# Peptides against a protein of PDB entry 6TME, part 44

Target 1, 324 residues: chain A of PDB entry 6TME
Amino acid sequence: NRLKRAYIALQAWKKAFYSDPFNTAANWVGPDVCSYKGVFCAPALDDPSVLVVAGIDLNHADIAGYLPPELGLLTDVALFHVNSNRFCGVIPKSLSKLTLMYEFDVSNNRFVGPFPTVALSWPSLKFLDIRYNDFEGKLPPEIFDKDLDAIFLNNNRFESTIPETIGKSTASVVTFAHNKFSGCIPKTIGQMKNLNEIVFIGNNLSGCLPNEIGSLNNVTVFDASSNGFVGSLPSTLSGLANVEQMDFSYNKFTGFVTDNICKLPKLSNFTFSYNFFNGEAQSCVPGSSQEKQFDDTSNCLQNRPNQKSAKECLPVVSRPVDCS
Target 2, 324 residues: chain A of PDB entry 6TME as posed
Amino acid sequence: NRLKRAYIALQAWKKAFYSDPFNTAANWVGPDVCSYKGVFCAPALDDPSVLVVAGIDLNHADIFGYLPPELGLLTDVALFHVNSNRFCGVIPKSLSKLTLMYEFDVSNNRFVGPFPTVALSWPSLKFLDIRYNDFEGKLPPEIFDKDLDAIFLNNNRFESTIPETIGKSTASVVTFAHNKFSGCIPKTIGQMKNLNEIVFIGNNLSGCLPNEIGSLNNVTVFDASSNGFVGSLPSTLSGLANVEQMDFSYNKFTGFVTDNICKLPKLSNFTFSYNFFNGEAQSCVPGSSQEKQFDDTSNCLQNRPNQKSAKECLPVVSRPVDCS

## One batch from the design tools (peptide; made by RFdiffusion4, then SolubleMPNN)

Design b1_p11_1_s3 (from b1_p11_1, 5 letters changed)
Fold by OpenDDE base, seed 2:
Structure b1_p11_1_s3 (fold): chain B 324 residues (1-324), chain A 11 residues (1-11)
Amino acid sequence: as target 1 above (324 residues)
Amino acid sequence: DSLALAKKLAE
């Protein structure tokens, strides 16, 4: 009996709660699991006459506890939303039995350990949100082989390089922000056909930006701020026909910010502050347009306010990195 | 607004 298995799983989970401030699990009593708060039943896909637990929603419950292995008995769950809690430990490998998993949101918790590789076992997964946790180590390259619509990895402890498999991703939104990623952005990034928004904010990324970024014709948000990028901005950025928000601030970029970038047709906000740019086109000057906002603060620009001193600029500007 | 989603999620 599927509901009996669900009862065993949910009772094991209730026992794994250390604190339930809102008494969310207070009604988790008896065999009628479909009446449990945050538990949603639906007709089974294989037999419409059978009710199964199809979804869990415990968002914003502030529950402290862990995920016990018995959760693997919830084999009919397609939606698992437990964000904004205080769950700790690791994601159980027993969740591999949840083969219908479609949306997995464990964001804003206290999960630890490596990337939850059990997420890679779910063939129908479309949404993965693991942001605001303490996941660590390398990002498995196989994550981008998944047919995901969104990948939220921000605010974790991920390290190492971004996998070259990123170009295989079909995701429209990807967040890498506030991790410890290092190395270059892979050239394969230009192959992301459905990409609308990508953020690399606050990592340890370095090297030159790949020219292939200019192939991201559908991107509306591109934020690479607060990294260690060097060299000039790729001339191919003129190909970003739909970019609205672009941020390259807090890097080590050099060279000239070109007219072709600042005149992008959909560009509304372009921040390139806190770099070592030594020139900009007139179209890049803050206040030059009523429709576009620019920030050129703290560069090596001549005749502009709030720039770096010659002493700070000279050592970097005199040794430009050639990205060609 | 979809444009602010990635940034909002990263804040």
Scores: peptide ipSAE 0.210, ipTM 0.866, DockQ to the pose 0.024
Fold by OpenDDE base, seed 4:
Structure b1_p11_1_s3 (fold): chain B 324 residues (1-324), chain A 11 residues (1-11)
Amino acid sequence: as target 1 above (324 residues)
Amino acid sequence: DSLALAKKLAE
């Protein structure tokens, strides 16, 4: 009996709660699991006459606890949304039994340990949100082999390099922000054919931006701010025909910001502040357009306000990194 | 299959 298994799982989970400030699980009593708050039942895919637990939504419940291995008994769950809680520990490997997993949101919790590789075992996974946790270590390359629509990794403790497999991703949205990623952005990034939004904010990424970024013709948001990128902006960025929001601030970029970038047809906001740019086209000057917003603050630009001192600029500008 | 289930949950 699938509902009996679900009952066992849910009761084990209730027992794993340390705090339930909103009494979310107060009605988690008895065998009628479909009446449980945050538990959603639907007809089974293999037998429409059988009712199964198909979804969990405990978003914003502020529950403290952990995920017990008995959750692996929820084999019919396709939607698992438990964001904005205080769940701790690791994601149970037993969740590999949830082969129908479609959306997995454990964001804004206190999960720890390595990347939850159990997520890689779900063949139908389309949405993965593990942001705002304490996941650590390397990102498995296989994550980008998944046919995901969105990958939210931001605000964790992930380290090492971004896998070269990123180019295989079919995701429209990918966030790496506020981790400890290092190294270069892989050249394979240009192969992300469905990419609309990518965010690298606040990592330890370095090196030159790959020219292949210019192949991301569907990108609307590209944020690489607060890293250690060097060199000039790739001329191929002129290929970003749909970019609306672009941020390269708080890096170590040098060179000239060109018209071809600042005149991008859908560009609304372009922030390149807090770098070492030594020139910009007139089209890049803040206030030059009513339709576009630019920020050129704290660069090495001549005749512009709020720039770095010559003392700060000279050592960097005189030794430009050649990315060619 | 998972999409069909997700749609049912959205109802």
Scores: peptide ipSAE 0.023, ipTM 0.697, DockQ to the pose 0.022
Fold by OpenDDE base, seed 1:
Structure b1_p11_1_s3 (fold): chain B 324 residues (1-324), chain A 11 residues (1-11)
Amino acid sequence: as target 1 above (324 residues)
Amino acid sequence: DSLALAKKLAE
């Protein structure tokens, strides 16, 4: 019965293909769905004597089409990997029936519409990759209530603010890059106890960086480049004991870049170029260390190469934003 | 390299 349902689902999906350049679904014929290319069967968790479709892997198949609602019949699927295709439309709500969903990767497709809220219905979801699509609108706050290991949202059309619930996330890696997020980074960010890597690159984020960033003791990558952040770097950044790569470039930061930041023990790369910093410690100067790379380009630093003109600097530097 | 992962994914 389960494999029959899977057959119905997979045949419906094959019919929903507009183009299959590599003939990936060429062998999708007959009831033996476990022989289908990209379809993986395993013993059912509730009955080891029964084979079920447990995984789909159509990565890099360049398939054009859509996801039909019949995919909801694949109730035993725990792994759904269909990245690097040309699937369009929306993620079917019928996928809520896939209660075993563990890894969901629809990245690098042409999906549209709001955040696929069906992903919130999966109780066991650990990996969510929806990057490189055309998802739009607000990010649901509930996404960070999920016990996810990774959340990849980059290269979409998401807008509005980052939910304050971000602090509840247990994810080690989160990408917000290349969206239209606006507002401030929530102060609750410091509560992300498992965070290793976070990127905010290329959004419309603004305001001061919250001091609570310094509480991210396990973070190895922090990239907030290409936004509208203002004010000084928080002094609490000295608490980033494990940060290896930090990027604040292409913002509107002002003030002094301190020794306490540039001497972080694990810091290997620190980019703070294209801001309005008016001073830096000697430890922040590019070439000052063999173990660390710095970029101070296009700031308001004295006696440094490739800085902004006084005309560009004066209006900003003379009106520092107080983040206190 | 995990350091490269987040950035690579964002490129």
Scores: peptide ipSAE 0.169, ipTM 0.855, DockQ to the pose 0.024; fails the geometry check
Fold by OpenDDE base, seed 5:
Structure b1_p11_1_s3 (fold): chain B 324 residues (1-324), chain A 11 residues (1-11)
Amino acid sequence: as target 1 above (324 residues)
Amino acid sequence: DSLALAKKLAE
């Protein structure tokens, strides 16, 4: 019965393929769905004597098509990996029936519409990758209530603010990069206990960086480049004891880049180029360290190469934003 | 490590 449902689902999906350049679904014939390329069967969790479709892996198949509602019949699927295809349309709400969903990767496709809220219905979801699509609208706050290990949202059309619920996230990796997020980074960010990597690159984020960033003791990668951040770097950044890669480039930061930031014990790369910093500690100067790399290009620094002109600097540096 | 595997599959 379960495999029959899977057969119906997979045949419906095959019919929804517009192009299959590698003939991935060529062997998707007959009732033996467990022999289908990219279909993986396993013993059912509730009955080990029953074989069920537990996983889909169509990564890099370059398939053009859509996800038909019949995919909701794949009720035993825990792993759904279909990245690097040309699937379009929306994620069908019928996938709510896939209550065992553990890893969901639809990255690098052509999906559209709002955030796929069906992902929020999966109680056991640990990995969510929807990056490199055309998802739009606001990010639902509830995404951070999920016990996810990784959240990949980058390269979409998401807009609005980052939800305050971000502090509830248990994810080690979160990417917001290359969206249209706006507003400030929530102060609750400091509550992200398991965060190792967070990327905000290329959004419309603004305001001052919250001091609470300094509470991210486990963060190894912090990239806030290509936004509209203003003010000085928080002094609390000295608390980033494990940060290795830090990027604040292409913002509107002002003030002085301090020793306590540039001397962070694990810091290997710190890029603060293309801002309006008017001073830096000697420890921040590129070439000052053999084990650390710095980039101070295109700031308002004196006696440094490749800086902005006085004409560019004066209007900004003379009117620093107070983040207090 | 499921996360490591998932990340690899997502690459």
Scores: peptide ipSAE 0.032, ipTM 0.731, DockQ to the pose 0.027

Design b1_p11_1_s4 (from b1_p11_1, 4 letters changed)
Fold by OpenDDE base, seed 3:
Structure b1_p11_1_s4 (fold): chain B 324 residues (1-324), chain A 11 residues (1-11)
Amino acid sequence: as target 1 above (324 residues)
Amino acid sequence: ESLELAKKLAE
């Protein structure tokens, strides 16, 4: 019965393929779905004597097509990996029936529409990768209420603010890069207990960095480059005891880059180029350490190479944003 | 059990 439903689903999906350049679905013939390329069967959780379709892996198949609603018949699927294809359209709401969904990777496709809210319906979801698509609109706040290990949102068309619920996330890795997010980073960010890597690159984020970033004791990568952030770097960044990679480049930061930041114990790379910093500690100077790399290019620093002109600096440096 | 097997098969 379960494999019959899977057969219906998989045959419907095969019909939804516009192009299969590697003939991945060439063997998708007959009732033996467990022999299908990219289809993986396992004993059912409720009855180990019954085989079910537990996983799909069509990664790198370059398949053009869409996800038909019949995929909702794959009720035993826990792993769905279809990255690096040319699937288009929306994620079917019928996938809400896949209550065992654990890992969902649809990255590097041509999916469109709003955030796939069906992902929020999966109680056991741990991994969500929707990066490199054309998803648009607001990020639902509820995404951060999920017990996810990783959240990959980068290279989409998401807009609006980052939800305040971000502080509830238990994810170790979160990527927002290359979207259209705007507003400030929520102060609740400091509540992300398991955060190791967070990337904000290439958005329309603005305002002051929240002081609460300094509470991210386990963060190893913090990249806020290519945004519209203003003001001074928070002094609380001295609390980032495990940060290895830090990037604040291509913003509108002002003020002084302090020793307390540049002397962070695990800091390997700190890029603060293309801002309006008017001073830096000696420990921040590129070449001052063999163990640390710094980039101070294109700031308003005195006696440093490759800085902005006085004409570019004066209008910004003379009107510092007070973040206090 | 089934999930772990599915992970191994998908690798």
Scores: peptide ipSAE 0.025, ipTM 0.692, DockQ to the pose 0.025
Fold by OpenDDE base, seed 1:
Structure b1_p11_1_s4 (fold): chain B 324 residues (1-324), chain A 11 residues (1-11)
Amino acid sequence: as target 1 above (324 residues)
Amino acid sequence: ESLELAKKLAE
């Protein structure tokens, strides 16, 4: 009996709660699991006459606890939303039995350990949100082989390089922000045909930006701020026909910021502050456009306010990194 | 869609 298995799972989970401030699980009593707060039932896909637990929504419940292995008995769950709780521990491997998993949101919790590789076992997964946790270690390359619409990895403890498989991703949104990723952005990034938003903010990324970024025709948000990038901005960035928000601030970029970048047709905000740029086109000057906002603060620009001193600039500007 | 209901991108 599928609902009996669900009952076992949900009761095991209730026992795994250390704190339930809103008494969310107060009504989690008895075999009628479909009446449980945050539990949603639907007709089974294989038999419409059978009612199954199809979704969990415990978002914003502030529940402290862990995910017990018995959750693997929820084999009909396609939607698992438990964000903004205080769940700790690891994601159980037993969740591999949830073969219908479509949306998995465990964001804003206290999960630890490596990347939850169980997410890779779900053939129909479209949405993965694991941000604002304590996940650590390497990102498995296989994550980008998944047909995901969104991949939220930000605010974790991930380290190592961005996998080259990133170019295989069909995701429209990918966040790497506030991790410990290092190395270069893979050249394969230009193959992300569906990409709209990508955020690298606040990592240890370095090297030159790949020219292939200019192939991201659909990108509306590109944030590479707060890293260790060097060299000039790729001239191919002129190909970002749909970019609206672009941030390269807090890096070690050098060279000249060109008209071809600052005159991008959809560009609304372009922040390139806190670098070592030694020139900018007139179109890049803050206040030069009513439709575009620029920030050129703390560069090596002449005749601009709030720039670095010659003493700070000269050692870097005189030794530009050749990215060619 | 959950994507539309998701938290804003990190800053």
Scores: peptide ipSAE 0.022, ipTM 0.670, DockQ to the pose 0.028
Fold by OpenDDE base, seed 5:
Structure b1_p11_1_s4 (fold): chain B 324 residues (1-324), chain A 11 residues (1-11)
Amino acid sequence: as target 1 above (324 residues)
Amino acid sequence: ESLELAKKLAE
């Protein structure tokens, strides 16, 4: 009996709660699991006459606890939303039995350990949100082989390089922000055919930006701020026909910010502050456009306010990194 | 159908 298995799972989970401030699981009593708060039942895909637990929504419940292995008994769950809780520990490998998993949101918790590779076992997964946790180690390359619509990885402890498999991703939104990623952005990034938003904020990324970024025709948000990028901005960025928000601030970029970048047709906000740019086109000057907002603060620009001192600029500007 | 229902229920 599927509901009996669900009962076992949910009771085990209730037992794994250390704190339930809103008494979310107060009604988690008895065999009628479909009446449980945050538990949603639907007809089974294989037999419409059978009711199964198809979804969990415990978002914003502030529950402290862990995910027990018995959750693997929830084999009919397609939606698992438990964000904004205080769940700790690891994602149980027993969740591999949840073969219908479609949306998995464990964001804003206290999960630890490596990337939850169990997520890779779900053939139908479309949405993965693991942001705002304490996941660590390497990002498995296989994550980008998944047909995901969104990949939220930000605010974790992931380290090492971004996998070259990123180019295989069909995701429209990918966030790497506020991790410990290092190395270069893979050149394969330009192959992300469905990408709309990508965020690299606050990592240890370095090297030159790959020219292939300019192939991201559908990108509306590109944020690479707060990293260690060097060299000039790729001239191919002129190909970002749909970019609206672009941020390169807080890096070590040098060279000239060109008209071709600042005149991008959809560009509404371009922040390139806190770098070592030594020139900008007139179209890049803050206030030059009513439709576009620019920030050129803290560069090595002549005749602009709030720039770095010559003492700070000269050592860097005189030794530009050649990205060719 | 069940997935769509689950989505609706989870809203």
Scores: peptide ipSAE 0.026, ipTM 0.695, DockQ to the pose 0.024
Fold by OpenDDE base, seed 2:
Structure b1_p11_1_s4 (fold): chain B 324 residues (1-324), chain A 11 residues (1-11)
Amino acid sequence: as target 1 above (324 residues)
Amino acid sequence: ESLELAKKLAE
């Protein structure tokens, strides 16, 4: 009986709770698991006459505990939402048995260990949110082979390079922010056909920006701030016909910020502060437009306020990185 | 159908 297996799983999970401040699991008593708070039942896909546990929603429950291996008995679960809790430990490998998994949200918890590779085993997964945890190590390249609509990886401890497989992603939103990613952005980024928003904030990324970024015609948000990028901005950025928010602040960029970038048709905010730019077009000057906001603070610009000293600029500006 | 129902119940 599927509901009997669900009962075993849910009772094992209740025993794995260290704290339930809102008494969320107080009614988790007896065999009627479909009456449990945060447990949702539906007709099974293979037999509409059979009722199964199809969803879990424990969002914002502030529950402290861990995910026991018995959760692998919830084989009919398609929605697993447990964000904003205090769950610790690792994601159980036994969750590989949840072959109907469609949405997996474990964000804002205390999960540790490597990337939860069990998520890659789910053939129908469309939504993956693992942000605001303590996941570490390398991002598996296979994550971008998944047909995901959104990939939220921000605020973790991921290291190493961004996989070249990123170009295979069909996701509209991808966040890498506030990790320890290093190396260059892969040139394959330009192959991301459905990308609307990409965020690289607060990593250790370096090198030149790839010219292929200019192929991201549908991108509305591009944030590469707080990294170690060098060289000039690619001239191909003029191809970003739908970009609204663009941030290159807190890098080591050099060269001239061109009219072709600052005159992008949908650009509303362009921040390029805290770099080593030595010139900008008149269209890039803050206050030059009522429709667009610019920030050129702390560069090497002449005749602009709040710029770096000549002593700070000269060593960098005199040795520009050639990205050609 | 079951997935759509599960989504509606989880919202």
Scores: peptide ipSAE 0.023, ipTM 0.683, DockQ to the pose 0.024

